# Designs tried in a protein design run: peptides against a protein of PDB entry 2QAS. Part 67

Target 1, 120 residues: chain A of PDB entry 2QAS
Amino acid sequence: PPEDLMQYEAMAQDALRGVVKAALKKAAAPGGLPEPHHLYITFKTKAAGVSGPQDLLSKYPDEMTIVLQHQYWDLAPGETFFSVTLKFGGQPKRLSVPYAALTRFYDPSVQFALQFSAPE

## One batch from the design tools (peptide; made by RFdiffusion4, then SolubleMPNN)

Design b2_p20_3_s1 (from b2_p20_3, 6 letters changed)
Fold by OpenDDE base, seed 3:
Structure b2_p20_3_s1 (fold): chain B 120 residues (1-120), chain A 20 residues (1-20)
Amino acid sequence: as target 1 above (120 residues)
Amino acid sequence: ALGGARDDSPSAPPAYVLPP
């Protein structure tokens, strides 16, 4: 079989990460996500570029899943990472997550799911 | 945005089926 020098598979994966970025940009727009859409985002907490409260990250040494539905503020979807303020135990905390750190994306309202490979 | 008020603390990964 011919060798794929174009690396189409990698390009396709990058495109899929773009879907998450686009979805977050919609969530950050005025009015937020249209009901009943909400997002479950899973990421590797030790991936390069991930930042947040040490106590929080220490509690989830491998992966963490956050939910963007009713309680989230200042969602800022950048080009390479997004940041958001969420309440944990009733306390607001800021998280910054590179799209490259994502492992799962899910919107239960329409059963849309994506899975990604992320560095250990 | 903000709909109902609740704590969206981290949870375990949801169970789901990937699309074909």
Scores: peptide ipSAE 0.025, ipTM 0.560, DockQ to the pose 0.126; fails the geometry check
Fold by OpenDDE base, seed 4:
Structure b2_p20_3_s1 (fold): chain B 120 residues (1-120), chain A 20 residues (1-20)
Amino acid sequence: as target 1 above (120 residues)
Amino acid sequence: ALGGARDDSPSAPPAYVLPP
């Protein structure tokens, strides 16, 4: 096939990453997501800019999926990354994830799914 | 309640899918 010098796939992925950002901003708004919407977010744990507790990230050396439905706090969706507090083993943990680190986004309530190629 | 972490998305398909 001919070489795509426009890099359309990359442009499309960037646009779709914007959907994730927008969805997280809705989730962070007062009242949270409208029921029954909830989010499954998968990301590369070793991607540049990812930060969180070492024990947690070590448990998921490649990818991890977080669920934003009921047990999340202080969701802060920035322009290049989002941060959120989740409980693991009853302990609150703060995660910071660049949108560029995302590999999957899914809302089971309406079966809306996105998949991305994320660099390490 | 759903607020934990997994090593992969349990139900997300590998392709982009729009709501029905």
Scores: peptide ipSAE 0.028, ipTM 0.550, DockQ to the pose 0.051
Fold by OpenDDE base, seed 5:
Structure b2_p20_3_s1 (fold): chain B 120 residues (1-120), chain A 20 residues (1-20)
Amino acid sequence: as target 1 above (120 residues)
Amino acid sequence: ALGGARDDSPSAPPAYVLPP
């Protein structure tokens, strides 16, 4: 088969990353996600631009899946990354995750899933 | 976000497999 010099798959993935961004923007709106929607977001913890508590990221050296359902605050979906406050061990922690670091997105309520190739 | 008990933990293990 001929070589895809257009890199259509990569372009498609970039477009689908836009779905995640849009979903997070919905989640960040007043009132949050409409029940029963909630988001499982998996990302490479060592990807460029990922930031958060060192001990937390060290606990998950490869990937981490965060759940945005009942306990999340100050979700701020930017153009290249989003940040969110989650409770770990009862303590609020701030995470910042570039969309490029994402490897999975899932909404169990409607079984909507996306998978991405991320650097590293 | 609704306060109180959660159905899921805020973070899942790296090896967590999502349903298709």
Scores: peptide ipSAE 0.027, ipTM 0.571, DockQ to the pose 0.141
Fold by OpenDDE base, seed 2:
Structure b2_p20_3_s1 (fold): chain B 120 residues (1-120), chain A 20 residues (1-20)
Amino acid sequence: as target 1 above (120 residues)
Amino acid sequence: ALGGARDDSPSAPPAYVLPP
Protein backbone atom coordinates (compact mmCIF):
# COMPACT_ATOMS: atom_id res chain seq x y z
CA PRO B 1 0.00 0.00 0.00
CA PRO B 2 1.06 3.60 -0.51
CA GLU B 3 3.18 5.19 2.20
CA ASP B 4 1.47 7.75 4.38
CA LEU B 5 3.98 10.56 4.58
CA MET B 6 1.42 12.79 6.25
CA GLN B 7 1.16 10.53 9.31
CA TYR B 8 -2.59 10.89 9.43
CA GLU B 9 -2.96 8.14 12.01
CA ALA B 10 -0.78 10.01 14.46
CA MET B 11 -2.65 13.24 13.78
CA ALA B 12 -5.96 11.52 14.40
CA GLN B 13 -4.73 9.96 17.61
CA ASP B 14 -3.48 13.32 18.79
CA ALA B 15 -6.85 14.84 18.09
CA LEU B 16 -8.57 12.06 19.98
CA ARG B 17 -6.37 12.69 23.00
CA GLY B 18 -8.06 16.05 22.96
CA VAL B 19 -11.32 14.28 23.66
CA VAL B 20 -9.89 12.97 26.91
CA LYS B 21 -8.65 16.40 27.88
CA ALA B 22 -12.00 17.95 27.09
CA ALA B 23 -13.84 15.27 29.04
CA LEU B 24 -11.63 15.84 32.06
CA LYS B 25 -12.22 19.56 31.84
CA LYS B 26 -15.92 18.89 32.01
CA ALA B 27 -15.34 16.61 34.97
CA ALA B 28 -13.32 19.30 36.73
CA ALA B 29 -15.91 22.02 36.24
CA PRO B 30 -18.31 22.89 39.04
CA GLY B 31 -20.88 20.16 39.35
CA GLY B 32 -18.63 17.54 37.83
CA LEU B 33 -19.63 15.18 35.08
CA PRO B 34 -23.26 14.97 34.13
CA GLU B 35 -24.57 11.77 35.61
CA PRO B 36 -24.31 8.94 34.83
CA HIS B 37 -21.11 9.68 32.95
CA HIS B 38 -17.89 8.47 34.55
CA LEU B 39 -14.42 7.76 33.25
CA TYR B 40 -12.08 4.80 33.15
CA ILE B 41 -8.60 6.02 32.33
CA THR B 42 -5.70 3.65 31.65
CA PHE B 43 -2.11 4.81 31.40
CA LYS B 44 1.45 3.53 31.33
CA THR B 45 2.80 3.96 34.84
CA LYS B 46 6.40 4.21 33.69
CA ALA B 47 5.78 6.81 31.01
CA ALA B 48 7.67 10.06 31.27
CA GLY B 49 5.88 12.58 33.42
CA VAL B 50 3.78 10.12 35.37
CA SER B 51 3.93 10.93 39.06
CA GLY B 52 2.37 9.36 42.10
CA PRO B 53 2.99 7.35 45.25
CA GLN B 54 5.95 5.06 44.81
CA ASP B 55 4.25 2.16 46.53
CA LEU B 56 1.19 2.50 44.33
CA LEU B 57 3.08 2.73 41.07
CA SER B 58 5.15 -0.27 42.11
CA LYS B 59 2.00 -2.35 42.30
CA TYR B 60 1.23 -1.49 38.70
CA PRO B 61 4.54 -1.72 36.84
CA ASP B 62 2.99 -1.55 33.37
CA GLU B 63 -0.45 0.01 33.27
CA MET B 64 -2.98 1.25 35.75
CA THR B 65 -6.64 2.07 35.37
CA ILE B 66 -8.22 4.75 37.49
CA VAL B 67 -11.91 5.50 37.73
CA LEU B 68 -13.34 8.96 38.05
CA GLN B 69 -16.84 8.46 39.32
CA HIS B 70 -17.64 8.91 43.00
CA GLN B 71 -14.47 9.57 44.93
CA TYR B 72 -12.05 11.95 43.26
CA TRP B 73 -10.88 15.40 44.27
CA ASP B 74 -8.99 18.38 42.92
CA LEU B 75 -9.10 17.21 39.33
CA ALA B 76 -6.83 19.56 37.44
CA PRO B 77 -6.74 18.99 33.68
CA GLY B 78 -3.85 20.96 32.27
CA GLU B 79 -2.83 21.29 28.67
CA THR B 80 -0.31 18.44 28.67
CA PHE B 81 -1.22 16.48 31.79
CA PHE B 82 -3.90 16.15 34.41
CA SER B 83 -3.67 15.55 38.13
CA VAL B 84 -6.24 14.13 40.49
CA THR B 85 -6.61 12.98 44.06
CA LEU B 86 -8.00 9.50 44.59
CA LYS B 87 -8.40 7.31 47.63
CA PHE B 88 -6.35 4.15 47.94
CA GLY B 89 -7.25 2.05 50.93
CA GLY B 90 -9.03 5.05 52.29
CA GLN B 91 -6.01 7.31 51.95
CA PRO B 92 -6.00 10.18 49.48
CA LYS B 93 -3.13 10.16 47.00
CA ARG B 94 -2.23 12.52 44.18
CA LEU B 95 -1.61 11.27 40.66
CA SER B 96 -0.23 13.25 37.76
CA VAL B 97 -0.61 11.76 34.29
CA PRO B 98 0.43 13.20 30.93
CA TYR B 99 -2.13 12.71 28.22
CA ALA B 100 0.64 11.13 26.17
CA ALA B 101 0.82 8.30 28.71
CA LEU B 102 -2.78 7.25 28.15
CA THR B 103 -3.56 3.94 26.53
CA ARG B 104 -7.31 3.74 27.06
CA PHE B 105 -10.27 5.95 27.79
CA TYR B 106 -13.72 4.57 28.48
CA ASP B 107 -17.07 5.92 29.57
CA PRO B 108 -19.27 2.94 30.43
CA SER B 109 -22.39 5.05 30.65
CA VAL B 110 -22.50 5.44 26.89
CA GLN B 111 -19.99 2.75 25.98
CA PHE B 112 -17.57 5.24 24.47
CA ALA B 113 -14.04 3.92 24.14
CA LEU B 114 -10.73 5.19 22.84
CA GLN B 115 -7.40 3.42 22.58
CA PHE B 116 -4.00 5.06 22.27
CA SER B 117 -0.39 4.13 21.74
CA ALA B 118 1.79 5.30 24.59
CA PRO B 119 5.52 5.35 25.23
CA GLU B 120 6.85 2.39 27.19
CA ALA A 1 -19.69 15.29 41.36
CA LEU A 2 -16.93 14.94 43.90
CA GLY A 3 -17.03 12.55 46.81
CA GLY A 4 -19.45 9.74 47.28
CA ALA A 5 -19.94 6.20 48.44
CA ARG A 6 -17.85 4.21 45.99
CA ASP A 7 -14.12 3.71 46.27
CA ASP A 8 -12.40 4.65 43.04
CA SER A 9 -9.09 2.99 43.82
CA PRO A 10 -7.21 1.90 40.71
CA SER A 11 -7.65 -1.56 39.31
CA ALA A 12 -5.73 -3.75 36.93
CA PRO A 13 -6.22 -2.76 33.31
CA PRO A 14 -9.23 -4.49 31.82
CA ALA A 15 -8.98 -6.39 28.59
CA TYR A 16 -9.57 -4.09 25.69
CA VAL A 17 -12.93 -4.81 24.14
CA LEU A 18 -14.78 -2.37 21.96
CA PRO A 19 -18.32 -1.70 23.10
CA PRO A 20 -21.04 -3.21 20.93
Scores: peptide ipSAE 0.026, ipTM 0.568, DockQ to the pose 0.143

Design b2_p20_3_s2 (from b2_p20_3, 6 letters changed)
Fold by OpenDDE base, seed 1:
Structure b2_p20_3_s2 (fold): chain B 120 residues (1-120), chain A 20 residues (1-20)
Amino acid sequence: as target 1 above (120 residues)
Amino acid sequence: ALGGAEDNSPSAPPAYVEPP
């Protein structure tokens, strides 16, 4: 097939990352996500801009999936990344993840899924 | 936070399932 100099696929994926951002903004609103919606978010742990507890990130050298359901605090969905406090082993930890680092987004309640290419 | 799971359970990526 002919070469796509417009890079439409990349533009489409970028637009779809906007869906994740919008979903997280809904999750950050008072009362959180409307039941039974909950989010499975997978990202590359070594991607530029990813920040979190070193012991946790070391445990998942490539990718990891976090769940935003009921136990999350101070979810802050910014323009290029989101940050959130989650409990791991009973300890609150702050994660900061650029949307560009995402590889998968899934809401089981309605079987809505998105897959993305992310930097290695 | 609405309560429920006491702890987040991070895991390796599950197999991708195409949306319906």
Scores: peptide ipSAE 0.040, ipTM 0.585, DockQ to the pose 0.113
Fold by OpenDDE base, seed 2:
Structure b2_p20_3_s2 (fold): chain B 120 residues (1-120), chain A 20 residues (1-20)
Amino acid sequence: as target 1 above (120 residues)
Amino acid sequence: ALGGAEDNSPSAPPAYVEPP
């Protein structure tokens, strides 16, 4: 088959990362996500730009999935990364994740899923 | 959204499900 010199797949995937950003912006707005929508976000914990509690990230050396549903605070979806405060063991922890580090986005409420290639 | 639900429970990636 002919070579795709346009790299359409990469373009499409990049565009789809915009869906995640847009979804997070909706989640960050007053009132949060429209129920019953909630988000499962998976990312490479060692990807450049990922930051958070060392103890937490150490437990998940490859990938980690967080859920934004009932308890999340100060969700800040920037242009290149988002940050959010979540509770783990009752303790609030701040995570910062570049969109480029994402490998999966899922909304169980409508079974909408996206999968991405992320740097190892 | 804020609520009085359970703590976040990070885990490995769930099974992939194609969009409907």
Scores: peptide ipSAE 0.038, ipTM 0.584, DockQ to the pose 0.119
Fold by OpenDDE base, seed 4:
Structure b2_p20_3_s2 (fold): chain B 120 residues (1-120), chain A 20 residues (1-20)
Amino acid sequence: as target 1 above (120 residues)
Amino acid sequence: ALGGAEDNSPSAPPAYVEPP
């Protein structure tokens, strides 16, 4: 096939990452997501800019999936990354994840799914 | 299962489902 010098796939992924950011901003707004919407977010734990508890990230050296439905606090969707507090083993943990680190976004309520290629 | 749990239980990516 002919060479794509426009890099359309990369542009499309950038646009779709914007969907994730917008969805998280809706989730962070007062009242949260409208039921039954909730989010499964998968990311590369070793990607640049990913920050969180060392023990947690070490336990999942490649990818991990978090769920944003009922138990999340201080969701802060920035322009390049989002941060959120979640409980793991009953302990609140702060995660910071660049959108560029995402590999999957899924809303089971409407079966809306996105996949991304993320650098390590 | 992760969905609706009182405690996040990070896991591998779930099976992929195409959007409608």
Scores: peptide ipSAE 0.039, ipTM 0.575, DockQ to the pose 0.097
Fold by OpenDDE base, seed 5:
Structure b2_p20_3_s2 (fold): chain B 120 residues (1-120), chain A 20 residues (1-20)
Amino acid sequence: as target 1 above (120 residues)
Amino acid sequence: ALGGAEDNSPSAPPAYVEPP
């Protein structure tokens, strides 16, 4: 097939990452996500820009999945990354994850799923 | 705080389901 010099696939992927960003912005609004919506977000823990507690990230050397449903605080969905406070082992931890590090987005409430390629 | 529930439990992604 002819070569795609427009890189449509990449553009489409970026657009889909935008869905995640938009969803997180909704989640960050007062009151949080409208029930029963909740998000499972998977990302490469060693991707550039990923930041969080070393002890936590060490447990997940490749990928990590976080859930945003009832216990999430100070969700800050930026333009290139989002940060959020979650409790692990009862302790609040701050995570910062670039959208580019995402490999999966899933909302079980409506069975909406997206997959992304992320740097290894 | 946006609610109270169980502790966050990172795990493997759920089974893939195509979006509607």
Scores: peptide ipSAE 0.036, ipTM 0.585, DockQ to the pose 0.121

Design b2_p20_3_s3 (from b2_p20_3 with S1A S6R P15S S20P)
Fold by OpenDDE base, seed 4:
Structure b2_p20_3_s3 (fold): chain B 120 residues (1-120), chain A 20 residues (1-20)
Amino acid sequence: as target 1 above (120 residues)
Amino acid sequence: ALGGARDDSPDAPPSYVEPP
């Protein structure tokens, strides 16, 4: 096949990452996501820019999936990364995840799924 | 709450999938 010098697939992936950012902004708004919508977000824990407590990240040598439905606080979706507080082992832990580190986004309520390639 | 949990109950499901 002919060489794609435009890198359309990369452009499409970037656009789709924008969907995740937009969804998180809706989740962070007053009232949160409308029922029954909730989000499963998977990311590479060793990707550049990922930060959080060692006791949390050490449990996930490759990927981690967070569930934004019940126990999360202070969701802050920025332009290049988002941060959120979740309860791990009964204690609040702050995670910071660049959108570039994402590998999967899923809303089971409507079976909407996105997959991404994330470099380590 | 703003950017917060729908269920603040201690018995609510966790906000993560258990590690392998």
Scores: peptide ipSAE 0.394, ipTM 0.829, DockQ to the pose 0.702
Fold by OpenDDE base, seed 3:
Structure b2_p20_3_s3 (fold): chain B 120 residues (1-120), chain A 20 residues (1-20)
Amino acid sequence: as target 1 above (120 residues)
Amino acid sequence: ALGGARDDSPDAPPSYVEPP
C-alpha cells in the first residue's frame, strides 16, 4: 500500500492533545471543574521537558499518573506544557509536564478517556 | 480557588497514584 506522507495519524494525535489542554484550562479557571468532574493524567516521567522533584520522579521510572481532584494548587496550563503543585511527603512540590509527554487522559465521572503515544 | 484543591484538608487523598 502507498505510504502516508501527510502523517495524518500524528495530526490526529496532536488534535486530541488539545482536548487535554482545554480541559486543564477549565480546571484552572476560577471555581475549578464542575463536580463531579476530575482528571487523571498519565505521562512519561523521562520524556523531554518533564521536570519535578527528584525524590518524587525517581519513584516513577516509566509513567506517573496525576489526579486533579483534591490536593493540588496553582494549576497553570500553558500552550505547550502545564505545571501544578502537589504535596509529596507533606511538602509542596512543583511538576511541569509537556503535553507531548502524555500517554493517558481520563475523567472517571463520565468515563471519558484518551490515549496517546509519547516519545522520550 | 485559582487552579486549586477542592479539599485542602490534611487527610485528603493525594493528587497522584502511588507507584506499583
Scores: peptide ipSAE 0.406, ipTM 0.845, DockQ to the pose 0.706
Fold by OpenDDE base, seed 5:
Structure b2_p20_3_s3 (fold): chain B 120 residues (1-120), chain A 20 residues (1-20)
Amino acid sequence: as target 1 above (120 residues)
Amino acid sequence: ALGGARDDSPDAPPSYVEPP
């Protein structure tokens, strides 16, 4: 078959990352996500741009899944990354995750799932 | 709560999955 010089697969992946960004923006808006929607977001903890407490990230050598449902604060979805505060060990911890680091997005309420290829 | 939890209760489940 002919070679795809347009790189449609990559463009499609970027478009789908846009879905995650849009969903997070909805979550960050006044009122938050409409019940029962909530988000499971998995990302490569060692991907470029990922930042957070060492004591937290050290427990996740490969991937980490955060759950945006109950205990999260100050969700800030930017253009290239989002940040959020969650409680770990009873203490608030701030995470910053580039959308490019994502490997999975899932909303159990409607069984909507997306998978992405992230740099290792 | 803007950009925040729908349930701030102390007993609410954490916002992460425990590591393997």
Scores: peptide ipSAE 0.412, ipTM 0.844, DockQ to the pose 0.689
Fold by OpenDDE base, seed 1:
Structure b2_p20_3_s3 (fold): chain B 120 residues (1-120), chain A 20 residues (1-20)
Amino acid sequence: as target 1 above (120 residues)
Amino acid sequence: ALGGARDDSPDAPPSYVEPP
């Protein structure tokens, strides 16, 4: 196929990352996500800007999937990344994830899925 | 709470998938 110098696919991916951001903003709003909506978010753990407990991230050398359904606090979706407090081993831990690090977004309640190309 | 859990019960399902 002909060479795409416009990089349309990348543009589309960036636009779709906006869907994740918007969904997280809804989740962070008062009342949270409407039942039965919940989010599975997969990201590259070694991507630039990803931060969290070392003991936890060490168990995920490639990707990690978090589930925003029950145990999460202080979800803060920014413009380029989101942060959230989750329970790991019964302890609250803060995680920060750039949207650029995402590889998958899924809402099982309506079978809505997005896949992204993230840094290796 | 704003950006808070639906259920913070100790026995609630984990908020992450265990590594393979």
Scores: peptide ipSAE 0.404, ipTM 0.843, DockQ to the pose 0.715

Design b2_p20_3_s4 (from b2_p20_3 with S6R D11S P15S S20A)
Fold by OpenDDE base, seed 1:
Structure b2_p20_3_s4 (fold): chain B 120 residues (1-120), chain A 20 residues (1-20)
Amino acid sequence: as target 1 above (120 residues)
Amino acid sequence: SLGGARDDSPSAPPSYVEPA
């Protein structure tokens, strides 16, 4: 097949990452996500721009999945990354994740899933 | 954001979720 100099697949993947960003922006609005919607977000923990507690990231050297349903605070979905406060071992910790680091997005309430290729 | 009645924690593949 001819060479795709437009990089359509990359553009399509970036557009789908926009779905995650949009969903997080809805989650960050007052009242959070409309019940019963909630989010499972998987990302590469060693991807560039990922930031969080060292003990947590050490526990998950490849990928980890966070759940945004009942116990999350100060969700801040930016244009290139989001940050959120979650409790680990009862302690609140700040996590920052670029959308480019995502490998999976899932909303069990409607069985909506997306998969992405992410840098290691 | 939302603070609620249930603990949400990170999980390990394929489906394990640890308590917060």
Scores: peptide ipSAE 0.043, ipTM 0.592, DockQ to the pose 0.188
Fold by OpenDDE base, seed 5:
Structure b2_p20_3_s4 (fold): chain B 120 residues (1-120), chain A 20 residues (1-20)
Amino acid sequence: as target 1 above (120 residues)
Amino acid sequence: SLGGARDDSPSAPPSYVEPA
C-alpha cells in the first residue's frame, strides 16, 4: 500500500490521548466521575516525565496501572500530563504522568478501552 | 482534601494494581 506521509495513525493516537485528557477533566470536576464510571490507567513507569514515589515506582519496572475510582484526590489534568494524589502504604503521594506515557485506558463500567504506543 | 469522586470510599479497593 502507498506510504502514509500524513502519519494518520499518529494523529489518531494523539486524538485518542485527548479522550483520556477529556475523561480526566471530567473526573477532576466537582463530584468526580458519574457512578459507576471509573478509570484504569496504565503507563510506562520509566517514561520521560513520570514522577512519583521512588519506592513505589521501583516496584513497577515496566508499567503501572492506577485506578481512579474510590481513592484518589486532587486530580489535576494538565495539557501534557496529569497529576493525582493516591495512597500508597497508607500514605498520600503525588503521582505525575505525561499522557505520552500512557499505554492503556479503560473504563470497566462501559467496557471502553484505548491502547497507546508509548516510548520504552 | 476530599475524594475525587462522589462515590469515593476510603475502604474501597486500592487505587492501583499490585505488580505481577
Scores: peptide ipSAE 0.243, ipTM 0.703, DockQ to the pose 0.513; fails the geometry check
Fold by OpenDDE base, seed 3:
Structure b2_p20_3_s4 (fold): chain B 120 residues (1-120), chain A 20 residues (1-20)
Amino acid sequence: as target 1 above (120 residues)
Amino acid sequence: SLGGARDDSPSAPPSYVEPA
């Protein structure tokens, strides 16, 4: 039986993670996302590289979803991770999430969805 | 793979705010 030495599935997954990075870069550009586009991003809170307030991470021990539509600030999409400020309990909190920690991406405006396998 | 996302966000929906 043929053996895939190219690891095509892994390459495909990496390419899909690239879509999220690209989308966030569009969101961070002047003018933000074109209406009515907005993003739902889900990630593993205990994944390596994830950083945020202790109280926030304690509330979401496994996975959490953030929404980038109305209340978010200082979105900074880097090459390996992105950071953003969101209000939690009425207070602004800074989150830093590696793209490798993502498990789901969704833009309800056009019903575009992606699912990823991430570290437990 | 394609799949939806659940909403358990601490984000609030009111008004659009651009990243600074």
Scores: peptide ipSAE 0.037, ipTM 0.566, DockQ to the pose 0.088; fails the geometry check
Fold by OpenDDE base, seed 4:
Structure b2_p20_3_s4 (fold): chain B 120 residues (1-120), chain A 20 residues (1-20)
Amino acid sequence: as target 1 above (120 residues)
Amino acid sequence: SLGGARDDSPSAPPSYVEPA
């Protein structure tokens, strides 16, 4: 097939990453997400810019899925990355994840799903 | 942000997520 010099697929993925950003901004707004919406977010834990507790990230050497529904605090969706506090084993942990590190986004309430190719 | 206490499962393995 012809070579795509426009890189349309990459542009499309960038646009769709914007959907995730927008969704997280809605989740960060007062009152949180409207019921019954909740988010499953999967990302490459070794991707550049990913930050969090070493012990936690060690448990997920490739990918990690976080759920934003009940136990999340201080969700801060920036322009290039988002940060959030989650409780693991009863202990609050702060995670910082660039949107470029995302591989999956899913909202089970309406079965809305997105997949992305993330660099290591 | 939402502070609930009914479910302490902030993380789940990929198998819990349907194919995208």
Scores: peptide ipSAE 0.033, ipTM 0.592, DockQ to the pose 0.200

Design b2_p20_4_s1 (from b2_p20_4, 11 letters changed)
Fold by OpenDDE base, seed 2:
Order: sequence, then structure tokens, then C-alpha cells
Structure b2_p20_4_s1 (fold): chain B 120 residues (1-120), chain A 20 residues (1-20)
Amino acid sequence: as target 1 above (120 residues)
Amino acid sequence: REAELAELERKMAEAEADQA
């Protein structure tokens, strides 16, 4: 097949990652997400730029999913990554996740789903 | 598709349990 020098698939993926970024910015705004919207975000824990507690990342050597609904604080959606504080086992922990590390985005309230290719 | 749905549900449940 002909060689795609434009890298259209990557462009499309980046555009869809922009949806996640925009959704997180809405979530970070005053008042948070409008009910009943809430987000499940899955990412590769070993992807470049992912940071968090060692014990938590060790527990999930491949992928982990976070839920942004009732128990999240200081959501900071940047241009290339977002950070958020979540409670795991009652303990607050800070995570930083590049959008490029995402493998899944899901909002059950409207059954909106996105899947992404992430570094192995 | 069924496998994908099951995986999604598993990950959702795991996240909810961890972040409860």
C-alpha cells in the first residue's frame, strides 16, 4: 500500500485526545461536570511522563483506570498532560498523566467512548 | 466487542473499588 507521509492516523488520534483535554477542562471549571456526567480514564502506567506514587504504579504495571466523579481534587488539565489528586484506600495521591498515555476515555452517562493507541 | 465491554466493566469496577 502507498506510504502515508501525512500521518493522518496520528492526526486523528491527536484530535480525539483533544476531546479528553477539553472534557477535563470542563471538569476543572467551577462547579465541575454537570450531573450525571463522570469520567473513566485509562492509561499506560509506564508511558513517558506518567508520575505518581511508586506503590500505586507498581500495583498496576500495565494500565490503570481512574474515575472522576465524587472523589477528586485539584484537577489541573494542562496542554500536554493533566494532574489530579485522588484517594486510594482513603489516602490522597497525586497523579500526572500525559494525554499521549491514554488508552481509553469513557463517560457512562451518555455512553461516550474513545480508544487510543499508546506506547507499549 | 463482548470482550471489550467486559474489560471496560472490569476496569470501571476496579477503579471504583480502589477510589472508594
Scores: peptide ipSAE 0.407, ipTM 0.857, DockQ to the pose 0.692
Fold by OpenDDE base, seed 1:
Structure b2_p20_4_s1 (fold): chain B 120 residues (1-120), chain A 20 residues (1-20)
Amino acid sequence: as target 1 above (120 residues)
Amino acid sequence: REAELAELERKMAEAEADQA
């Protein structure tokens, strides 16, 4: 097929990243997510803008998954990235993840899944 | 497809364990 100079696929992926942002904003709103909705978010740990505890990120040199269900605090979904406090091994850790770093989004409650191509 | 599903489930389980 002819070369796509419009880069439609990239545009579509960016639009779908908006779904994740919107979902996180719902999760951050008072009352949180409506049960039984909960979110699994996978991202490239070495992507630009990703920040968190060194030991945690070193444990996951490629990508890691976080779950937003029972234990998350101070979820702050910004326009380009979100930050959240999660407990790892009982210890609260703050993560900051650009939406561009995402590789997977999943809500098991309704089996809604999205996959993204994130830069390495 | 099953491989992809297995990968998803593994990552989900790992996340749950780490964030328990």
Scores: peptide ipSAE 0.407, ipTM 0.857, DockQ to the pose 0.695; fails the geometry check
Fold by OpenDDE base, seed 4:
Structure b2_p20_4_s1 (fold): chain B 120 residues (1-120), chain A 20 residues (1-20)
Amino acid sequence: as target 1 above (120 residues)
Amino acid sequence: REAELAELERKMAEAEADQA
């Protein structure tokens, strides 16, 4: 097939990462996401810029998925990364995840799914 | 793909269990 020197697929994926950022900003706004919307976000735990408790990241050496529905606090969607507090086993833990580390985004309420290539 | 869907469902269940 013809060689794409423009790398349109990469451009499209970067644009779609913007969808995740926008969705998180909506979630962080007062009132949160409109029911029944909720988010499942999967990311590479060893990607550059990912930070969180070592015990948690060790439990998920490759990828982990977080759910933003009922048990999340202080969601802070920045321009290059977002941070959020989640409870794991009843204990609040802070995660910071660059958008570039994402591999999957899913909203089951409307079956909206995105997949991304992330640094290994 | 069924395998891809199954993996999604597995990760969703794992997240729900850990973050319940």
Scores: peptide ipSAE 0.392, ipTM 0.851, DockQ to the pose 0.669
Fold by OpenDDE base, seed 5:
Structure b2_p20_4_s1 (fold): chain B 120 residues (1-120), chain A 20 residues (1-20)
Amino acid sequence: as target 1 above (120 residues)
Amino acid sequence: REAELAELERKMAEAEADQA
């Protein structure tokens, strides 16, 4: 097939990352997501810009999934990354994840799924 | 797709367990 010099696929992926950003902004709004919507977000733990507890990131050297449903706090969806506080083993931990690090976005309530190619 | 679904379910369960 012809070579795509426009990088349309990358453009489309970036646009779809915008969906995640928008969804997180809705989740961060007062009252949170409208039930029964909730989010599973998977990301590369070693991607540039990812920040979190060393023990947690060590436990998941490749990628991990977080769930935004019952226990999340201070969700802050920025323009290039989002941060959120989650409890792991009862301990609150802060994660910061660039949208570029995402590999999967899923809302099981409506079975809406997105997959992304994250930087290696 | 079956493998992808299985992976998704596994990761979902893992997340739920870790963040319970």
Scores: peptide ipSAE 0.397, ipTM 0.852, DockQ to the pose 0.717; fails the geometry check

